# Peptides against a protein of PDB entry 1IK9: the designs that were tried, part 6

Target 1, 211 residues: chain A of PDB entry 1IK9
Amino acid sequence: MERKISRIHLVSEPSITHFLQVSWEKTLESGFVITLTDGHSAWTGTVSESEISQEADDMAMEKGKYVGELRKALLSGAGPADVYTFNFSKESCYFFFEKNLKDVSFRLGSFNLEKVENPAEVIRELICYCLDTIAENQAKNEHLQKENERLLRDWNDVQGRFEKCVSAKEALETDLYKRFILVLNEKKTKIRSLHNKLLNAAQEREKDIKQ
Target 2, 207 residues: chain A of PDB entry 1IK9 as posed
Amino acid sequence: MERKISRIHLVSEPSITHFLQVSWEKTLESGFVITLTDGHSAWTGTVSESEISQEADDMAMEKGKYVGELRKALLSADVYTFNFSKESAYFFFEKNLKDVSFRLGSFNLEKVENPAEVIRELIAYALDTIAENQAKNEHLQKENERLLRDWNDVQGRFEKAVSAKEALETDLYKRFILVLNEKKTKIRSLHNKLLNAAQEREKDIKQ
Target 3, 195 residues: chain B of PDB entry 1IK9 as posed
Amino acid sequence: MERKISRIHLVSEPSITHFLQVSWEKTLESGFVITLTDGHSAWTGTVSESEISQEADDMAMEKGKYVGELRKALLSVYTFNFSKESAYFFFEKNLKDVSFRLGSFNLEKVENPAEVIRELIAYALDTIAENQAKNEHLQKENERLLRDWNDVQGRFEKAVSAKEALETDLYKRFILVLNEKKTKIRSLHNKLLNA

## One batch from the design tools (peptide; made by RFdiffusion4, then SolubleMPNN)

Design b1_p8_4_s4 (from b1_p8_4, 7 letters changed)
Fold by OpenDDE base, seed 3:
Structure b1_p8_4_s4 (fold): chain B 211 residues (1-211), chain C 211 residues (1-211), chain A 8 residues (1-8)
Amino acid sequence: as target 1 above (211 residues)
Amino acid sequence: as target 1 above (211 residues)
Amino acid sequence: STKPFQTK
């Protein structure tokens, strides 16, 4: 089961932070459990897939878009932009929320909740889930940090090998050219020496013809 | 102010998860606020630096070692090894904890707490702190994940450049040797041709002398 | 610079 806890402010009690827990299986579309608490009392309701479908139809909204709005309202928390307003009557146990647009507000959804008999258990379980999530996130952070440090070392090692390869390529080219020039100069010297010997032999033969 | 929340089990109520909050400024040694809750009631006490010093002295323990034990007991939570046992009397508001070693258990510390008049506020603030910590850890996780993906891309780019540099070095060496051999063979052919011309000139001169 | 392999 997936779970999200968010802070909300009720229109009726704007000074008291409430906590909205939503729990679901696989997709929010398949239905969910909604739990509201003020840290003393708790209220819970189950919302079925059929109720979600009916609310979408009543709104004349496509189901996937409606579920997308539910996800923003119920799972994101009240963002600092007051885009979603939450209402709860403790007397009727009726919960509803509105989407506030610039020129229009409309009810996005409504649920009947039931007062929990043992709110302390629900609150303890909620705190446990928060502490578990903190521990899991800390372990993930430590893993990602160590992996980040590993990747940085591996990058530095490959970078240093690359720089050495570039320098070694330039050194190889320079050395091969130097060696090549030496051997070529030796062969050029031998060619010049042989040409001089041919010129001398030709001059000697020309002297022998001239007696 | 730094804060840590941990789950504990009280010897008197082993089936009910309690939450131990410790809050301190800079160092736990400078004193701390301890808060206990069961999700319905809350109890708070302040422990001064002087009380920590006195408890260390009463235990005949060096203060830094004692604070190190306090940190393990109060901030790490009850690890699965039951190394620390927690006791709280709701009647006396007396909290104490023991360190359990294989052959000996001893009281590590004790505090008088006071029952909080508005436990719901303390519980709400505790849940708020947990949700803030979750959000901060999530943001850090997302940052580290993106940085990890960046470093992996940068590593792959340098690795690919390194492999290309290695292949280019081998290709350069092979090409330089091939070209060198071609030019050397041309010079060797010219040397052989000049030697043959010298031999022919010598043979012609020897014929001219015999003739 | 004489082109390395074009030794004239």
Scores: peptide ipSAE 0.016, ipTM 0.858, DockQ to the pose 0.003
Fold by OpenDDE base, seed 4:
Structure b1_p8_4_s4 (fold): chain B 211 residues (1-211), chain C 211 residues (1-211), chain A 8 residues (1-8)
Amino acid sequence: as target 1 above (211 residues)
Amino acid sequence: as target 1 above (211 residues)
Amino acid sequence: STKPFQTK
C-alpha cells in the first residue's frame, strides 16, 4: 500500500490545520482510502474504482485526466495558489473539494466519510508513518551523502591521473625531440665532414693532374 | 529551536505507542521542553539547565556524560535493546525513565509534566513538524540524487578523457619513433653513400699514382 | 629503458 499525508485547510475551519491521508494499492485509479483528522477526531472513507469512474463521467472528464486531478488535490493539498478548496461537514460526514480556476470553480470530487471511533489509533498510526518516512529518508540521505563523497574522491583521483598523463605526454614529447635532435645533429655533422673530405680529395686530384 | 520526536512505549501501556517530543535551544544541556502524547492526550514539561545539573549531581555523574545519556534516551527512544525504559503516571503526571544495564537498572531522569488542555493543537503541530521534516528531507534527497548524477557524469567524462590521453600518448610515441626512424635511415644512407664515394676516390688516386 | 633505436 502507498500512502500520502497532506496538510489541508477546511473552508469551515480555516484556522485549524487538518491532515488528509490517502492510501492506495499501486494506483490511485484502483480506489483509495481517505482519512481526515484534526488531531483529535478522525474520519475515514473508502473510494472505489467505480466511484472514481462515475465521478469522471459525471464531470465529462477523461478518467486518466480526472485521476491526475485527484492526485494533485488529495496528495499535494491546496497547492501554492489555493487551487484546491476542501470542505467537510462533521455533521453529515460529507467531504468534497473544488478546483478553483480564474473564471470557474467546480466540484472535483465528493466522498462520504465515517467518524472513527478510536481516532487516537489512527493518529498514532499516522505519526508512526511520518516517523518511519523520516527515518527512511534520513538513511537515504546518509547513503546519498556517502556516495557523493565517494564519487567526489573517485573524480579527484581520475582528474589527478589525467593531469599527470597530460604532463607525462608533454614531457615524453619534449624528451624524444631532444634525443632525436642530438642524434640528427651527429648525423648532420658526419655528413658535412664526409662532404668536406670528398671536396678536398677532388681538389687534390685536380692538382695531381695539373706537372 | 531544535526538536526530535521519538516513539516510546510506557511500561504501563506497552501496547500503545507514545510519542516523545523533545525541544531545545542549541544544546540539550541548556534545558528542554518535553511533550508526551498518545495521539489523544498530551502532557508537557519544561526541564531547566539547573534541574539537569541537579539530576547529574544526584546521580554522581559528570554533567556532559549525563546529558549524553539524556540525548540517547530522549532523542532515540528505547534503542535497539530496550536500554531505556519509560514510565509515566497520568494521575501524578510524573514521567521517569530508567537505563537498563546487564546487572543494574537505575533511574536516569524524572520530570513532572502537565496535562495539555488542547492536545489537538500539540498533536497537529507535531504532525506539521513531521510533514515539514519529510518535505525537507525529500528536497535534500532530490538534491543529493541530482548531485550524484552530476558527479557520475563528471567522473565518466574525466575517465574518458584520461583513456584518450593514455592512447594519445602511446600513439604519439609510436608516430614520433616512426618519423625519426625514416629521417635517421635517410641520414644513414647518405653517410654510407658519401663513405663509398670517398673509398672510390681513394682507390682511383692509388691507381693514378701506380700508373 | 628506452630501447635504443636499432635502426638495418
Scores: peptide ipSAE 0.017, ipTM 0.858, DockQ to the pose 0.004; fails the geometry check
Fold by OpenDDE base, seed 2:
Structure b1_p8_4_s4 (fold): chain B 211 residues (1-211), chain C 211 residues (1-211), chain A 8 residues (1-8)
Amino acid sequence: as target 1 above (211 residues)
Amino acid sequence: as target 1 above (211 residues)
Amino acid sequence: STKPFQTK
């Protein structure tokens, strides 16, 4: 089961933060349980896949697009742009929400809720879920932080090996060139010496022919 | 202000999860506000630095060690080992907790709480804090995840550069040796040719002298 | 680029 808790403001009670819990299996399209609380009272309703389909049809909206709007309204809470307005009648237990566009507001959906007999149990379970989510997210944060620190160390180690490899390549090139120059100079000196010996021998032979 | 919310079980009501909120400035040693709730009622008390010091003295415990025990009891909640037992009288509003060791239980601390007139406000604020903490931790998780992905890419890039540097070093060494062998062989051939010319010139001169 | 071994 997936669950999302958001804070909302009701048009009737704008000074009192309400909490909207939505619980579903796999996708919101398959239906969901909605729970509203003010921290004292709670109201719950079940919205079936058929009701979602009917609301989409009544809106002449494609079901996936409608579910996309439901997801934005019910799971993100009131974003800072007041794009969604929430209404609830405690008397009729009728919950509805509107999408506010610049030039038009329209009812996006409506649900009949039922007053929970023991709201404290619902509130406790909601707080428990929040605390579990905090603990899970903290454990994930600690894991990711340790992994970041590991990856940074591993990066620094490879970077240091790379820099050493670059320096070793340059040093190798320099050393090989130096060694090659030495050997090549020795061979050039030997060639010059042999050429001079040949020139001298030729000059001596030319002297011996000239008596 | 720092805050921690934990779930606890009361000896008097072991089937009902209670929530213990502790709020403090900088350190628990400087005093704290304690709030207990069952999701319907709430009780709050303020514990001063003087009360903490007095409780430490009454226990003949060093203040920092006592605060360390308070931190374990009040901020970690009931760990799985039931090392801490929580007691609350709704009638007297007296809250106390015991540390359970194998052979001894002792009262670690006690507080007088006051029943909150509007528990719904306290509960709403507590849920708000949980939701804010979830949102902050989610944002941190997303950030750390993106950073992990970045660090992994950066590591792969440097690793690939390092491997290319190793291969380029080996290729450079091989190329330089091949070039050197070619030039050295040319010089050796020239030296051999010049030596043969010298030997021939010497043999001709020896023929000319015998002639 | 054959850097010539400029052996002096």
Scores: peptide ipSAE 0.018, ipTM 0.858, DockQ to the pose 0.004
Fold by OpenDDE base, seed 1:
Structure b1_p8_4_s4 (fold): chain B 211 residues (1-211), chain C 211 residues (1-211), chain A 8 residues (1-8)
Amino acid sequence: as target 1 above (211 residues)
Amino acid sequence: as target 1 above (211 residues)
Amino acid sequence: STKPFQTK
């Protein structure tokens, strides 16, 4: 089961933060359980896949698009631009929400809720879920932090090896060229010496032919 | 202000999860605000630095050690071994907690709390803090995940450059030796040719002298 | 460009 808690403000009680819990299996379109609380009272309702399909049809909206709007409204709250408005009557237990666009507002969905007999249990379970989620997220953050520190060390180690390899390649090239120049200069000196000996021998023979 | 919420179980109500909120400035030893709730009622108390010092003195415990035990009890709850036990009387508003060791249990601290007139506001604010903490931890998690993915790419890039540098060093050495052998063999061939020309010129001159 | 072995 997946679960999301969002803070919302009701049109009837704009000064009182309410909490909207939505719980679902795999996908929101398969249906969900909705719980509303003000920190004293709680109200719950179940919305079936058939009700979601009917609401999409009644709105003449494609089901996937409708579920996409439900996800934004119910799992994110009003959003950063107050695009969604929430209404609840404690008397009728009727919950509905609207999407507010520039030129048009429309009802996105409506649910009958039931007042929970033991709201304290619902509130405690909601707080427990928040604390568990905090603990899980903290453990994941500590893991990712340790992994980032490991990867940064490993990166620095490879970078240092790479820089040493570059320097060692340049040093190798320089050393090999120096050694090769020494051996080649020795061979060039020997070639020059042999050529001079050949020239001297030819000059001596030309003198012996001229008595 | 720092804040921690923990779930606790009261000895009087072992089936009901309670929530212990502690709020402090910089260090717990400077004093703190404690809030207890069962999801319906709330109780609050302020503990001063002087009360913490007095409680440490009354226990004949070094203040830093006492604050270290307070931190474990009040910020972590009972702990994984139920080392801390919590007691609260709703009638007297007296909260106390014990440390349970193998051979001894002792009272670690006690506080007079006051029943909050509007517990729903305290509960809403507590849930808001949990939701804000979840959002902050999620944003931090997403940041760390993106950084982890960046560091892993950067590591792979440097590793691939390092492997190419190693291979290029070995290839450079091999190529330089091959080229040097070619030039050296050419010089050796020229030396051998010049030596043979010198030997032939010497043999011709020795024939001319014997004639 | 592999510099030729310019032996002096």
Scores: peptide ipSAE 0.018, ipTM 0.858, DockQ to the pose 0.004

Design b1_p8_5_s1 (from b1_p8_5 with S6E)
Fold by OpenDDE base, seed 3:
Structure b1_p8_5_s1 (fold): chain B 211 residues (1-211), chain C 211 residues (1-211), chain A 8 residues (1-8)
Amino acid sequence: as target 1 above (211 residues)
Amino acid sequence: as target 1 above (211 residues)
Amino acid sequence: SSMSSEPP
């Protein structure tokens, strides 16, 4: 089961932070449980896939698009832009929310909730979920941090090997050219010596022919 | 202000999860606020640095070691090993906790709490802190994940440059040796040709003398 | 012609 808790403010009680919990199986489209609490009382309602489909039809909205708007409203809370307004009557247990656009506000959805007899249990379970989520996120942070430190070491090791490879390539080229010049100069000296011997032999033969 | 919330079970109410909130400034040693809640009622007490020092003295324990044990008990909750047991009387508002060793249990600390008149506000603030901590940890997770993906790209880029450098070094060595052999063979051929010319000139001179 | 493998 997936769960999301969000802070909301009710239009009727703007000074009191309320908590909106939404719980669902696999997809929000298949239905969800909505729970509202003020930290003292709790109210819960189940919203079926058929009710979501009916609300989408009543809004003349495609179901997937409607569920996308439901997800933004219910799983993010009001958000930083006050795009969603929440209303709840404790007397009628009627919950509804509106989307506020620049020039128009419209009701996005409405649900009948039921007052929970044991709100303390709902609140405890909500706090437990928060603490579990904190622990899971902290464990993930510690894992990702250790992985970052590993990847940084591995990067430094490859970088150091790359720099050594570049330097070793330049050194190899320089050494091979030095060795090549040495052997080439020896062969050039031997060629010059053989040419001088040929010139001397030709000069001696020309002297022997001239008596 | 630093804050930690932990799940605990009271010996008197083992079926009901309680939440222990500890809040402090800079160091737990300077004093802390302890808050207990069952999701319906709340109890709060302030523990001063002098009370912490007195409890350390009464335990015949060095203050820093005592604060270290307080931190383990109060900031981790019971832990997975049930090393700490928590007791609270709703009548006397007396809270105490024990450390359980293999052969001995002993009282680690005791505090007088006061019942909060507006527990809903304390519970709302506790849930707000949990939601803020979840959001902060999620933002940190997203940052670390993006950094991991960056470091992995940077590693792959350096690794690919390193492999190209290795292959280019081997190719350079092979090409330089091929060029060297070509020029060396040309010089060896020229030396052999000059030696043959010297031998022929010597044979002709020996014929001219015999002649 | 046979590249005789005499080391340099």
Scores: peptide ipSAE 0.000, ipTM 0.854, DockQ to the pose 0.004
Fold by OpenDDE base, seed 1:
Structure b1_p8_5_s1 (fold): chain B 211 residues (1-211), chain C 211 residues (1-211), chain A 8 residues (1-8)
Amino acid sequence: as target 1 above (211 residues)
Amino acid sequence: as target 1 above (211 residues)
Amino acid sequence: SSMSSEPP
């Protein structure tokens, strides 16, 4: 089961933060349970897939778009404050919400809730869920932080190996050229020495022919 | 102000999860506010630095050790369940907690609380804090996840550059040696050719002298 | 030691 808690303000009680819990299996489209609380009282209702389909049809909205708007209204928490308005009557237990556009407001959905006999249990369960979610998110943060520190070490190690490889390549090239020049110059000197011996031998032979 | 919420079970009501909020400025040692709730009622009390010092002295415990035990009892949440026991009288508003060791249990601290007139406000504020903490932790998780993905890309990029550098160093060494051998062999061939010309010139001169 | 590059 997935669960989302959001804070909302009711038009009837704008100074009092209310909490809207939505819980669902797999998809919001398959239906959900809605729980509303003011921290003293709680109200709950089940919304079926058929009711979601009927509300979409009554709005002349495609079901996937309607569920997309439901998700934004009920699961966003405090989105940009004025886009959705929430209304609840404690007397009738009737909950409804509206989408406010620049030129148009329309009812996006309406649900009958039931007052919970033991609101303290629902409130405790809601707080437990929040504390569990905090603990899970903290554990995930600590894991991601340790992984970031690992990746940063691994990056620094490879970077240092790369810099050493670059420097070693340049040093190798320079050393090989230096050694090559030394051996090449020795062979060039030997070639020059042999040419001079050939010239001297030819000059001596020309002297012997000229007596 | 720092705040920590933990779930506790009271010895008097072991089936009912209670929530213990502790709030403090800078350090727990400087004093704290304790708030207890069962999701219907709330109780609050202020614990001063002087009371913390007195409780440490009454226990014959060094203040830093005592504060360390307070931190484990009051801020750990559900630590290993049986190490700390919590007691509260709704009638006297007296809260106390004990540390349970294998052979010894002792009262670690005791506080008089006051029943809150509007528990719904305290409960709403507690839920708001939980939701804010969830949102902050989620934003931190998303940031850390994006940073992990960045660090992994940067690691892959440097690793790929390092592997190319290694391969380029080996290719350079191999190519330089191949080129060096070619030039050296050409010079060795020229030296051999010049030696053969010197030998032929010497043999021709020896023929001319014998003639 | 100045490595005198011999002329090409």
Scores: peptide ipSAE 0.015, ipTM 0.854, DockQ to the pose 0.004
Fold by OpenDDE base, seed 5:
Structure b1_p8_5_s1 (fold): chain B 211 residues (1-211), chain C 211 residues (1-211), chain A 8 residues (1-8)
Amino acid sequence: as target 1 above (211 residues)
Amino acid sequence: as target 1 above (211 residues)
Amino acid sequence: SSMSSEPP
């Protein structure tokens, strides 16, 4: 079961932070359980896939688009721009929420909730879920941090090997050229020496013909 | 202000998860606020640095060692091994906790709490803190994940450059040796040709002298 | 003796 808790403010009680818990299996489209609490009382309702489908039809909205708006409203709370407004009557147990556009608001959905007999149990379970989520996220953070430190070491090791390879390539080129020049100059010197010996032999032969 | 919430079980109410909130400035040694809740009622007490010092003295324990045991008990809850036992009387508002050793338990500390008049406000603030901590940890997780993906890309890029550098070094060595052999063989051929010309000129001169 | 730095 997936679960999301968001803080919301009710239009009727704007100074009191309320908590909206939504729980679902796989997709919000298959239905969900909604729980509202003020930290003293709790109210719960179950919304079926058929009710979601009917609300989408009543809104003349495609079901996937409607569920997409439900997801934004119920899982994100009001959001940073007060795009959603939440209303709840403790007397009628009627919960409804509106999407605020520039010049018009429209009701996005409405649910009948039921007052929970033991709100303390619901509140304890909600706090337990928050503490479990904190522990899981902390464990994930520690894992990601260790992996980040590993990847940084591995990067530094490969970078240092790469720099050594570049320097070794340049040194190899320089050394091979130096050796090549030495041997080439030795052979050029031997060629010049042999040419001079041939010229001297030709000059001596021309002297021997001239007696 | 640093804060830690832990779930605990009271010896008197082992089936009811309680929440122990501890809040402090910089160090637990400077004093702390303790809050206990069952999700319906709340109890709070302030523990001063002088009270912590007195409890350490009463235990004949060095203050830093005592604070170290307080930190384990109050910030970790019972722990996975039930090393700490928590007791609370709702009637006397007396909270105490024991450290369990193999064959003996001893009282590690005790606090007088006061019943909170508006427990719902304390519970709402506790849930808000949990939700803020979840959001901060999620943002940190997303940051660490993006950084991990960056470091992995940077590692792959340097690794690919390193492999290209290795291959280029081997290719350079092979090419330079091939060029060197070609030029060396050309010069060796020229030296052999010049030696043969010298031998022929010497043989012709010896024929001209015999003639 | 000038090492002829002429490339090959």
Scores: peptide ipSAE 0.012, ipTM 0.855, DockQ to the pose 0.004
Fold by OpenDDE base, seed 4:
Structure b1_p8_5_s1 (fold): chain B 211 residues (1-211), chain C 211 residues (1-211), chain A 8 residues (1-8)
Amino acid sequence: as target 1 above (211 residues)
Amino acid sequence: as target 1 above (211 residues)
Amino acid sequence: SSMSSEPP
């Protein structure tokens, strides 16, 4: 079961923060339980897949697009642009929400809720879910932080090995060239010495032929 | 201002989860506001630095050690080992908590609370704080996840550069040795050719003298 | 050590 709690303001009670809990299995499209509370009273309603389908049809909207709008309204809360307005009558237990576009407002959905007999239990369960979510998110944060610190160490280790490898490559090239030049110069010197000996021997033979 | 909310169970109401909110400025030692709620009623009390000092003295405990025990009791909630027990009288508004050791239980602290006139506002504020904390922790999780993915890419990039550097070093060594051997063998062949020319010239000169 | 790569 998935759950989302959001803050909303009712048009009738704009100074009082309300909490909208939506709970569903697998997908919001399959139906959901909606719970509204003001921190004193609570109201709940079950919304079936058939009701979601009917609301989509009444809206002349494709079901997947309608569920996408439901998700934005009910799971995000009032976003920073008052794009969604929430209305609730405590008398009729009728909940409805509207999407406000620039030139048009339209009802996106409407549900009958029921007043909960023991609102304190619903509120306690809602707070428990918040505290569990905080604990889970904190544990995830600590895990990700430790993993980031590990990855940073591993990066520094391979970076240091890479820099050592670059320096070792340059040192190897320099050393091999130095050794090569030494041996080449020795061989060049020996070749020059042998050429001079050949020139001298040829000059001596030319002297011996000339008596 | 710092705040912590924890779940507790009162010894008198073990089936009803209560929520203990502690709010403080800078340090718990400087004093704190304690708020207790059952999701219907709320009780609050201010605990001053002087009261904390007095409770430490009454306990014959060093203040820093006492504050360390306060922090464990009030900010952790009932840990998995029932190390702390919480008691509250709704009649007297007297709140106290005990530390349960293996062979000894002792009162760690006690506070007078006051019943809040508008508990719904306190409960709404508590839920708001939980939702804000969830949002902050989610944003931190998303940040840490993106950073983790970045660090993993950066590690893979430097690892791939390191492996290429190792292979390039080995290839360089092999290439330099091959080139060196080629040039050395050419010089050795030229040296041998020059020695043979010198031997032949010496043999011809020895023939010319015997002749 | 002259690494002569001449075959024996």
Scores: peptide ipSAE 0.012, ipTM 0.855, DockQ to the pose 0.003

